# Ledger of designs, part 199: peptides against a protein of PDB entry 3EFO

Target 1, 262 residues: chain A of PDB entry 3EFO
Amino acid sequence: SQLADLYKSCETDALINFFAKSAFKAVLHQPLKVIREILVNQTAHMLACYRKNCASPSAASQLILPDSMKVLPVYMNCLLKNCVLLSRPEISTDERAYQRQLVMTMGVADSQLFFYPQLLPIHTLDVKSTMLPAAVRCSESRLSEEGIFLLANGLHMFLWLGVSSPPELIQGIFNVPSFAHINTDMTLLPEVGNPYSQQLRMIMGIIQQKRPYSMKLTIVKQREQPEMVFRQFLVEDKGLYGGSSYVDFLCCVHKEICQLLN

## One batch from the design tools (peptide; made by RFdiffusion4, then SolubleMPNN)

Design b2_p24_8_s1 (from b2_p24_8, 7 letters changed)
Fold by OpenDDE base, seed 1:
Structure b2_p24_8_s1 (fold): chain B 262 residues (1-262), chain A 24 residues (1-24)
Amino acid sequence: as target 1 above (262 residues)
Amino acid sequence: KLVPTMTLDEYLASDESIIDFEEV
């Protein structure tokens, strides 16, 4: 099974949609700290209940997740790291209000993509294939300086280029000779007309067709300042404004479960 | 510090859905 299939679990998607809307409603009358604590507690209690009543005997050092909730923690961490639930002055009130309103109206499929973006290795494209490339996990560890990646979360689309991206692909996409010549101010890819360009445009079109909102395209060069914005969508990594990595969150949940079961 | 004894890739690929932790 592909990673994409794992993250499209209907049970997890529904739960995250529910938790997101519940939390984003609660921000109107509860402190953010309390809301975050509730979400963590809910996650821990659900998993503790499973361990106590359903799971096979295991050591205290083990975190056991049912198949239906195997990826719940990663999505929950994404929710916890959303700007709506963060009390940081760097995040504008308008942005929080905007994000809140969007999520409150999202269906299950939309919220799934919103909280965990699709990250596609574009440098591996087969121009003869009609299928989308397999998504990779949203972490810096999956990026390559030699690679080109497309990220989409239903609201934004990014084309990330490594500093050592193949000149042939750069020429194919942008019709320029090198990485240095790429204009990152563009919001549309040029119609170069070669098979690779057409394939990429098709992929972008397919992604857009599945979403209710028009996604703005941002071209991002590795090691340039705008890359920092892109990095915020690598949701498995540590967040810029205090959010945990996925691994750290798993550790947190494990500790909480242990406390509940003692 | 608690750390998983397996990588996330290994966990996601497993059928057991179990993550072991160790203190380091």
Scores: peptide ipSAE 0.263, ipTM 0.863, DockQ to the pose 0.911
Fold by OpenDDE base, seed 4:
Structure b2_p24_8_s1 (fold): chain B 262 residues (1-262), chain A 24 residues (1-24)
Amino acid sequence: as target 1 above (262 residues)
Amino acid sequence: KLVPTMTLDEYLASDESIIDFEEV
């Protein structure tokens, strides 16, 4: 059907860009609670419409999404959990204003990365390969105490190190003998000059070159205080300030859809 | 409480765009 084709042709990243800009514009004249509710309702309405008009008959217990919108909920949840839409005193007004303004000017690709960061397991790097490591989902469950991960969202870049990160990699990246010796106050990686270091720098460069803003590097050690900031970017998890996990959000959306269809 | 019958990994790996929920 024509309707089905429309859903199949829809791009999630474009939708999120639209929703983000609409919501962030609305922040100026509507309560945050209302904005969040509208976003959830709109999401549910779209998916309910698809189920009603395009999907094959199925049990009410099933959440059915068109293939093109399969990941819409995760991005929507990221939007809902963004500091701009959160009324938390821990978040400064200036920071919210800044991010709001940034998103208002972002293209589709920029906003997509902004809301759902790229998380790369750089401990798996093959220095002989020119390929970037495959990104993993932004969840603590994807981290490893033995791993080193690079996270980037177009504005921030984090290098997260597990407490059991391989000493050889630590030496390769930082030119220090152990995890304990890593200085997290630095915002630049040292020029160690070995192949692994060069590869990492290359990856960071590639990521940076694709973005309009210069990303400051923050080095994060697992279990240290700054890790809390890093974990806020693990957007599929529960938010530090009460935001839903991806799974919880899916349940929420499903319930809303059921209400619309009953 | 509703919970998915599959993990997110399973869902993403699947060619299907259906998530089943169960009451627990």
Scores: peptide ipSAE 0.346, ipTM 0.882, DockQ to the pose 0.926; fails the geometry check
Fold by OpenDDE base, seed 5:
Structure b2_p24_8_s1 (fold): chain B 262 residues (1-262), chain A 24 residues (1-24)
Amino acid sequence: as target 1 above (262 residues)
Amino acid sequence: KLVPTMTLDEYLASDESIIDFEEV
C-alpha cells in the first residue's frame, strides 16, 4: 500500500529532528509535561497506525515497528530525557536555554548524533587500521572496567577510563604509568607520539570533522565524581533526572499502542 | 508491569522489528 511505502521511506533521524525542534519551540508556550505527553502520544499513534494498516496480524503482546522506525523509540526517549524537556531544578536555566538554541539550528545529522552519541571502544583499536572501531550502544552495560571508551555527541567529547584500564594503553595515551596518575583536568591529549596515541588522535579528528562545534575533550575516570556527567550521555540507561531506560520506554510505548488499538 | 520477553540485542538483531512483552 501507499501507506506502507511511506513508512518504509520514513527516516528516524528526520523524525527526531522534527520532533525535537517542534518540542523545543513549544517549550516557550506549553508546559513541559504537556509537551512530553504529546511526544509520547504521537509516537504511539504513529506506530499504532503502522500496526493497524501495514503490519501483518500479530499477537497483542508484540510491538511491531517498521524497519525505518525500528530505533525511533530509543531516539524519542533520548529527546524526552533531554534537559530542555525536563523541569528539574538541578538543571540550570542557562543550560536548558543553550541546548534549546543549539538543537533549533541543527540539521538531521547533527541532531542524530546529539541525541544518540557515538561510544567507541578505544581499547580495541588496531593501530594498523584506519577505520573507526565499531560503536557500542550507549549504556553502562557496554562499558567495562578494563576498557577505555570515547564518547562524542557533537558538542562534547569524553574519554572514559575504566579503573582497570590497561596500563600500557594509559601509558600510550597519557604517558603516565597508571590510572591514578592521569590528570583529568586536561582538555587535550599529550603528544606522546606512539602509534596508539596517533591513532586515537586521528579518530578524534575524524569525529570532529564536519561538526559545527568544536568538541572539548573531557577525561573521565570511572568512579570519580565527574563520571556522573558522563553517565548522562549513556542515553539507553535510566535518566539521571527520572527519565526511562530504553527498555522501559519500549514497554511504555507498547502499552500506549495497545490502548489505542483496543 | 510489562517486560520484554527478549533482550534488546535480540530485538535489534532481528529483521522483523518485533519485540514481545509479557505482564509480570
Scores: peptide ipSAE 0.340, ipTM 0.891, DockQ to the pose 0.908
Fold by OpenDDE base, seed 2:
Structure b2_p24_8_s1 (fold): chain B 262 residues (1-262), chain A 24 residues (1-24)
Amino acid sequence: as target 1 above (262 residues)
Amino acid sequence: KLVPTMTLDEYLASDESIIDFEEV
């Protein structure tokens, strides 16, 4: 994906790793609200400083970022929306503690994937290709009712199926005749043995490679209740528990920068 | 309300790390 390509060329991954660990350490001693405010302020100040001291003169209506930080806002927003930094009662204390501990030990590559998952359009697989399908951005706008998508963040793996997923793909993956026959309680794909199934398993294997934890597979049908959990990993969208969308966060950052520079 | 004058795709595809906003 374009985002992934940009991220690889940037130091944003290192920054997010740093901010995440700093914030997650602070959770033990600081109110979550304060931590979130600090993160937003740090982001704004950093970018304001760049705008003021490094960037070429430009209109005040522009948000200007260093090339190395082009995608910093999206990752920062992902960090802000992480359950560790949310105080909602719907979030398990154990889950927060678990994720906090995990992130505290993550390297840059692991944290990158953790905060911004890979979302792969499985329905577009070329069974003759050894290449992974290009990841799409983590937004509902990139999903299709006719599509099948694999999402992975290093800890969880989801196979999302649109309500209109092609029956032939359903048959190929699950060896069942239709979407309705898919058992969402399964955590393993059957070894159907056809090229498509093999390719999908290969992809899953590649994704699992070099990850310190085994990602449990969750099968998700569109419009079923468990889809809500899956949607939380569509990190560019508005969060269920008050988190901003990517675009809204950009607007927020821009406003903060303008305030700092005025 | 501030809104971007370009899509996120356009922003990400651009050679520049710049996104414009306008009041609507």
Scores: peptide ipSAE 0.475, ipTM 0.929, DockQ to the pose 0.937

Design b2_p24_8_s2 (from b2_p24_8, 7 letters changed)
Fold by OpenDDE base, seed 5:
Parts: sequence; C-alpha cells; structure tokens
Structure b2_p24_8_s2 (fold): chain B 262 residues (1-262), chain A 24 residues (1-24)
Amino acid sequence: as target 1 above (262 residues)
Amino acid sequence: ELVPTMTLDEYLASSESIIEFEEV
C-alpha cells in the first residue's frame, strides 16, 4: 500500500532529528513532562498506525516495527533521556541551554551521532588495518575491565580504560607503565610514536573529520569519579537521572501501542 | 511486568523488526 511504502521510506535518523528539534523548541513554552509525554505518544501512535494498517496480523504480544524504524525506539529513548528534556537539578541550566542550541542547528547526521554515540573497542585495534574497529552498542554490558574504548558523540570524545587494561596498551598509548600512572587531566594523547599510538590517533582523526565541532578528549578511568560522566553516554542503559533503559523503553512503547489498539 | 522473550542482540540481528513480549 501507499502507506506501507511511506513507512518503508522513513528513516530513523531523519525522524529523530525532527522530533529532537520539535521537542527542543517546545521546551521554551511547554513543561518538560508534557513534552516527554507527547514524544512517547507520538511514537506509540506512529507505530500503532503501522501495525494497524501495514503490518500483517499478529499476536498482541508482539511489537512490530517497519524495518526502517527498527532502531527508532532506542533513539527516541536517547532523546527522552537527553539533559534538555530532563528537569533535574544535577543538570545545569547552562548545559541544557547549550545542548539545546547545538541540536537545533544539527543536521541529520550530526544528531544521529549525538544521540547515539560511537563506541569503539580500541583494545582490539589491528595496527596493520586501516579500518575502524566495529562499534559496539552503547551499554556497560559491552565494556570490559580488560578493555579500552573510545566513545564519541560529535561533541565529546572519551577514552575509557578498564581497571585491568593491558599494560602494553597503556604503555603504547600513554607511555606509562600502568593504569595508575595515567594522567586523566590530559586532553591530548602523547606522541608516543609506536604503531598502536599512531593508529589510535588516526582513528581519532577520522572520527573528528567532518564534525562541526572539535571534540575535546577526556581520559576516563574505570571506577573513578569522572566515569559517571562517561556513563551518561552509554545510552542503552538506564539513565542516571531517571531515564529508562533500551529494553524498558521497548516495553513501554509496546504497552502504549497495545493500549491504543485495544 | 512486560519482558521481551528475546535479547536485544537477537532482535537486532534478525531480519525482522519484531519483538515478542510476555507478562511476568
């Protein structure tokens, strides 16, 4: 059907960009609670419409999405958990205002990366390869105490180090003998000059390419206080300020759809 | 409480955009 074709043509990245800008504009004249409710409602209605008009008949126990929107819920949840839409005292007004303004000017590609960061397992890096390592999902479950991960969302770049990160990699990246010796106050990696260091720097350069803002590098040690900031970017997990996990949000959306259709 | 009957990894890896839920 024509409607089915429409859904197939929809792109999650475009939708999230639209929803984000719409919501962030609404912040100026509507309560945050209302905005969040509207977003959830719109999502549910859209997907309910698809189920009703486009999807094959199925059990009420199934959440059915068009292929083009397979990951819409995770991005929508990321939007809902964004500091701009959260009324928490832990989030400064300045930070909310800053991010709001940034998103309002973002293109589709920018907002896509902003809401769902790229998380790369750097410890798996092949120094002989020019390819970027495959990104992992933004969840603590994908981290490892033995791993080193690079996270970027277009505005921030984090290098996260597990407490059991390989000393050889630490030496390669930081030119220090151990995890304890890493200076987290640095915003630039040292020019160590070995292949691993060079490869990492290259990757960071690639990530920075075509981004409108220069991403400041933050070194994060696992279990240290600054890790809390890093964890906010693990967007599939439960939000630090009351946001749902990816799984929880899926359940929420499913429930809302069922209520609409029943 | 609704819970999915499949993992997110399984969902994302599948060719279908379908998640099955059950009440527990």
Scores: peptide ipSAE 0.488, ipTM 0.928, DockQ to the pose 0.932
Fold by OpenDDE base, seed 4:
Structure b2_p24_8_s2 (fold): chain B 262 residues (1-262), chain A 24 residues (1-24)
Amino acid sequence: as target 1 above (262 residues)
Amino acid sequence: ELVPTMTLDEYLASSESIIEFEEV
């Protein structure tokens, strides 16, 4: 059907861009709570419509999405948890205003990365390969105390180090003997010059080259205070200030859809 | 409480865009 075709042709990244800009515009005139509620309702209505008109009959216990929107909920949740819509004490008013303005001008690709960061396991780098490591989902469950991860969202770049990061990698990246010696106040990696360091720098360069804004590097040690900020970018997890996990949001959406269809 | 009957990894790996929930 024509309706079914429309759902199949929709792209999640385009939708989230639209929703984000609409919501961020509304921030000027409506309470944040109301905006978030509207977003959830819009999501539920859209998906309820699909289920009613396009999906095959199924049990009420199932959340059914069109294939093109399989990951729409995660992006919507990211939007709902963004500091613009869910203000957090650690984010200044100016920063929120800045991010809001940036998103208003972002294209589809930019907003996609902004809301759902790229998280790369740097500790798995093959210095002999030109391929970037496969990104992992933005969740604490994907981190490892033995690992080193690079997170980028187009505006910020974080290098997260587990407490048990391999000393050889620490030496390779920072030219220091241990985790404890890493200076987290630095915003640039030293020019160590070994293959691993060069590979990491190359990766960072590739990520940066694809983005319109220069990303400042923040080095984060696991279990130190700045990690709290980093964890807010693990968008699939439950937030510290009222943001839902991906799973919780799916449940929420499912409930809303059921209410609409009953 | 509603919980999914499959993990997110399983959901993403599936060819279907369906998540089933159960009440616990």
Scores: peptide ipSAE 0.533, ipTM 0.936, DockQ to the pose 0.937
Fold by OpenDDE base, seed 3:
Structure b2_p24_8_s2 (fold): chain B 262 residues (1-262), chain A 24 residues (1-24)
Amino acid sequence: as target 1 above (262 residues)
Amino acid sequence: ELVPTMTLDEYLASSESIIEFEEV
């Protein structure tokens, strides 16, 4: 059917880009709460239509999505939790305005990274490998107190350090003897010159490559105050300021769809 | 309360775009 073809042709990244720009435009003349409600309703309505008209018959207890939209919910939730649509005390009005304007000009690839950051386990680096470590999902459950993680969303770059990060890695990256000695006010890593430091710098360079904006580096220690900002980029988790977890959002969408179909 | 019967990892690894929910 024509409708089925439409869903098959829709790609999540393109949809998120569209919804983001539409929502961010609406910020100029509609309350944020209304915008968020519209986005949820649109998502539910779209998926309800698919269920009704395109999906094979299945149990009402199932949330069925088109294959091309398998990860649409997580990105939609990220959009809903973005500081432009969900204000956070730690984000200034100017910063929100800036991000809004940036997204309005972003292509599909840029917006995808912006809403769902890349989170890399740096502590697992193989200094002999030229490949980037595999990204992990943006959740606290994927972090480790013994680990070091690099997060990037195209605008910001964070180096998160667990409280039990290996001293040898700390020494290798920062040239200091321990976690406590790390200066979190720095925005540049020192040129220590060892293989690990060089590899990390290379990775950071690769991440920065082909990105339109220079990402500022923020060093974050676990359990210190700045970590609160970092945690907001763990977009699959429940937000501190009203944002739902990925799981909670899926439940919400499912409920809305059921209501539409009943 | 609705909860999924599978983990998100399982969902993402599946060839299908289906999430089963149950009331608890």
Scores: peptide ipSAE 0.560, ipTM 0.943, DockQ to the pose 0.940
Fold by OpenDDE base, seed 1:
Structure b2_p24_8_s2 (fold): chain B 262 residues (1-262), chain A 24 residues (1-24)
Amino acid sequence: as target 1 above (262 residues)
Amino acid sequence: ELVPTMTLDEYLASSESIIEFEEV
């Protein structure tokens, strides 16, 4: 999809991998606040330099990025909101250490998916198609109460179900009559055997085969407590622990650039 | 408050990597 192509920018992928590893290395000897500030400053300085030296003349009200870095800000914001760089007591030391070690060994493709998950509208599946459904942006605004979505970031896999998910799909996936009957304690989908179930399993398999780590499946019902965990992977939205939305971060970057150039 | 004059969808769909901001 056009969106997928945009997020697979080679330069952005390489940059975010570099910034992530450098930041996560710095965690060992620098305060987290300082690391976050450095990342923001580096981003602003890079873009300020481009605007000053490479971009066509434009109004100060414009944020201008190189085409190769069109989506760099969203990835940078995802990095800034990663648990490794957050000083929140709700995040365990073990979790930070675990994710830090994982990212330190990730290649460009792995880190790309890790910081910006793939979110697939499963309710739109064509059982006759061999293609994966087009990914949507990782935001609550892209979810629907009538929809079913699969999210994967290379480490975790979530199947999110709207409260008004089609009973036919629920039956097809879980072999139960309604949303209320879905058991969210399951970590595996049942082998129902119908074309839709088979297609979904195939998709999940394809996603898993591309990743070096086995992704645990979590089934999430909309409006149930475990959905909060799922929402943390909607990386374009405001984070639970104070992280900015994509839009807010763009504003922040723009302001920082203006300060540098004035 | 500084806000974009376009949506993110519009930004991502455009051929340019430019976002215009306005004070509201």
Scores: peptide ipSAE 0.564, ipTM 0.944, DockQ to the pose 0.935

Design b2_p24_8_s3 (from b2_p24_8, 10 letters changed)
Fold by OpenDDE base, seed 4:
Structure b2_p24_8_s3 (fold): chain B 262 residues (1-262), chain A 24 residues (1-24)
Amino acid sequence: as target 1 above (262 residues)
Amino acid sequence: KLVPKMTLDEYLASSKSIIEFEEV
């Protein structure tokens, strides 16, 4: 059917871009709570429409997503949890305003990365490979105390180090003997010159080259205070200030759909 | 509480278009 084809041709990243710009425009005239509610309702309506018109009959306990929208709830939750729509004490008014303005001008690719960061397991780097490590889901469950992860969202870059990250990697990256010796006040990695350091720098360079804005590097040590800021970029997790986990959001959307169809 | 039977990773890796929920 024509409707089915339309849904199949829909791109989630384009939808999120549209929803983001619409919502961020609305921030000037509507309460944040209302905007968030509208976004949830719109999401539910879209998916309810698909279920009604395109999907085969299924049990009420099932959520049906077209292939093209499999990740729509994920990205929508990211949008809803963004500091522009969900105020956080650690984010200044100016910063929120700045991010709002940026998103209003972002293309599809930029907004996609902005709302759902790239999280790379740096500790798995093969210095002989030219391939970037496969990104992992933005959740604490994907982190490892023994790991080192690079997170980038087009505006910020974080290097997260587990408390048990390998000393050899720490030495390779920072030229210090241990985790405790890492200076988190630095915003640039030292030029150590070994293959691992060079590879990491190359990766960071590749990530940066694909983005229009220069990303400041923040080094984050696990269990230190700055990690709290980093964790806010783990967008699939429950937020500290009212943001839902992906799972919780998915359930919410499902309930809304059921209400619309029943 | 309703929770998905599949993790996001599992769901994305599958060819399924349906997410099933269970009560926990």
Scores: peptide ipSAE 0.346, ipTM 0.891, DockQ to the pose 0.805
Fold by OpenDDE base, seed 5:
Structure b2_p24_8_s3 (fold): chain B 262 residues (1-262), chain A 24 residues (1-24)
Amino acid sequence: as target 1 above (262 residues)
Amino acid sequence: KLVPKMTLDEYLASSKSIIEFEEV
C-alpha cells in the first residue's frame, strides 16, 4: 500500500530532525511539558497507525515498528531528554538557548549525531587497523572500569577513562605512568608519538571531519566530579534531570499505542 | 509494569522490528 511504502521510506534520522526543530521552535510559545507530551503523542499515534494499517495482525503485547523506524524510540527519547526540553533549574538558560539555536540549524546527519553520540571503545584499538572501532550503545552498562572510551556528539568530545584503565594505554596516550597522573584540565592530547597515540589522534580527526563545529576535548576520569557531565551523554540511561531510560520509554510508548488501539 | 521479553541487544541484533512485552 501507499501507506506502507511511506513508512518504509521514513527514516528515523529525518524524523528526529523534524521533530527536534519543531519542538525547539515551540519552546518559544508553549510549556515544555506540553511539548514533551505532544512528542510522545505523535510518536504513539504514528506507530499506532502503522500497526493498524501496515503491520500484520499481532498480539497486543507486541510493539511493532517499521524497519526504518526500528530505533525511532531510542532517538525520540534522546530528544525528550535534551536539556532544551527539560525544565530543570540545574540547566542554565544560556545552555538551553545555545543548544536550541544549534539544533535549529542542524542537518539530518548533524542532529542524528547530536542526539545519539558515538561511543567508541578506544582500549580495543588495533594500531595496525585503519578502521574505527565499532561503537557501543550509549549506556553506562557498556562502559568498563578497565576501558577507555571516546564519546562525540558533534559538539563535544570526551575521553573517558576507567579507574582501572590499562597503564600501558595511559602511558601511550598521555605519557604518564598512571591514571592518577592524568591531567584532566588538558583539552588536547599530547603528541606522544607512538602508534597508539597516533591512531587515536587520527580517529579524533576523522570524527571531527565534516562537523560544522570544532569539538572541544574533555578528559574525564571515572568517579571524579566531571564525570557527571559525561554521563549526560549516555542517552540510553535514565536522565540525570528526570528523563527516562530507553527501556522505560519503550514501555511507555508501547502502552500508549495499546491504549490508542484498544 | 511492562517489561520487554527480550534484551535491547537482542532486539537490535534481530532482523525484525518487534518487541514482545510482558506485565510483571
Scores: peptide ipSAE 0.425, ipTM 0.906, DockQ to the pose 0.913
Fold by OpenDDE base, seed 1:
Structure b2_p24_8_s3 (fold): chain B 262 residues (1-262), chain A 24 residues (1-24)
Amino acid sequence: as target 1 above (262 residues)
Amino acid sequence: KLVPKMTLDEYLASSKSIIEFEEV
């Protein structure tokens, strides 16, 4: 898809990898608040310079993003909301330290997926297709109570089920009659053996094969407690602990640019 | 409140480099 192509831009991927490693190194020497401010400032300054020196004259109400940086803001927002830079009570110090160390060693492709997960609508799977379903934006607005979604960020994998997920799909995946019968304590899908189950397993396998780390699978039911953990990976949404939505972040950056340019 | 005049989906799907904002 067009969106997928944009998010795989090498230029943006390289930039976010650089910023991530720089910021995560700085965590050892500077307060988190300062690091976040620096990142926002750097983003605004880069875009302000482009507007001033490269872009045609524009109204103050316009935010101009060059092609090479078109998706930079969304990734920057993801970086700013990462548990390493935005501490959350539910994340242990050990987990934060672990993620920091991982990112410090990640290549461009790994860091891209880590900061912006892949979210796949698997309820629309074509069992005859050899292609992965097209990813959707990582936002609650893209979920459906009738849908089933697979999310992966290179370290974690989630299978999210809407409360109104089709019983036939539930039967196909879990070999149980309804949503209520799904056991969320499992970390592996059963080998049911039908075409849909096989297709899903194949997709999961493909995703895993592309990553250097084994991803633990978590089954998530909509409206149950563990869904809150899943929602933290919907990186375009407003965070529970001070993180901005993507839209709000764009507005913030726009305002900052305007201030820089008077 | 500032909001984009177009959806982010529309923007990302287009070749446009400009996002227009309006106050609502």
Scores: peptide ipSAE 0.318, ipTM 0.885, DockQ to the pose 0.820
Fold by OpenDDE base, seed 3:
Structure b2_p24_8_s3 (fold): chain B 262 residues (1-262), chain A 24 residues (1-24)
Amino acid sequence: as target 1 above (262 residues)
Amino acid sequence: KLVPKMTLDEYLASSKSIIEFEEV
């Protein structure tokens, strides 16, 4: 994905990994609200320092970041919205504890995927191609009612189905006649054996490859209850439980920097 | 309300790490 490429090319990956581990360690002895505030303040201070001492003269209305930190706010927002730092009713205490422990042991490559999932439009698959579809940004705006998307963050894998998903694809993947017939309780795709099914399975295999943990598959139908859980992985959107959208977070950071420099 | 003058896609595609904001 574009973001993944940018992440790998910048020091942001190392910074986010560091901040994540630091914050997740702090969870043991500090309130979550305080931890989140510290992260935002640290981000603002770092960027304010850069603006003051390193950046070329520019208008106060501009947020200027080092090139190496171009996408730092993106991933910082993802960190802030993670269930370890932002409690969600649908996530149990045990699950939060589990994820915290996992992240504490993650390398840079694992943490980037964990905080910003890979979202693939699999409805666009070309069965004649061995190439993976290009990932889209993790936002509802990138979903389509006519589409089928695969989301993976290294721990979980979701197959999201739009209400108007093509019947032929549904038949190809699930061997059922319609969207309504899809059983969302299954954790494995049936071995239908057609080219599309095989291609999807191959893609899932590639995604699973080189990942330290086996990702559980969850099938999600649009507008059904489990979709609410899925939407929490759309990390650029505003969260249901107090998480900011990416845009709102950028505005917040900008304001904080301005306050520091005034 | 502060809003960016450019889309996030444009920002990410840009060679610069600058976002211009405006009040609306």
Scores: peptide ipSAE 0.491, ipTM 0.927, DockQ to the pose 0.919

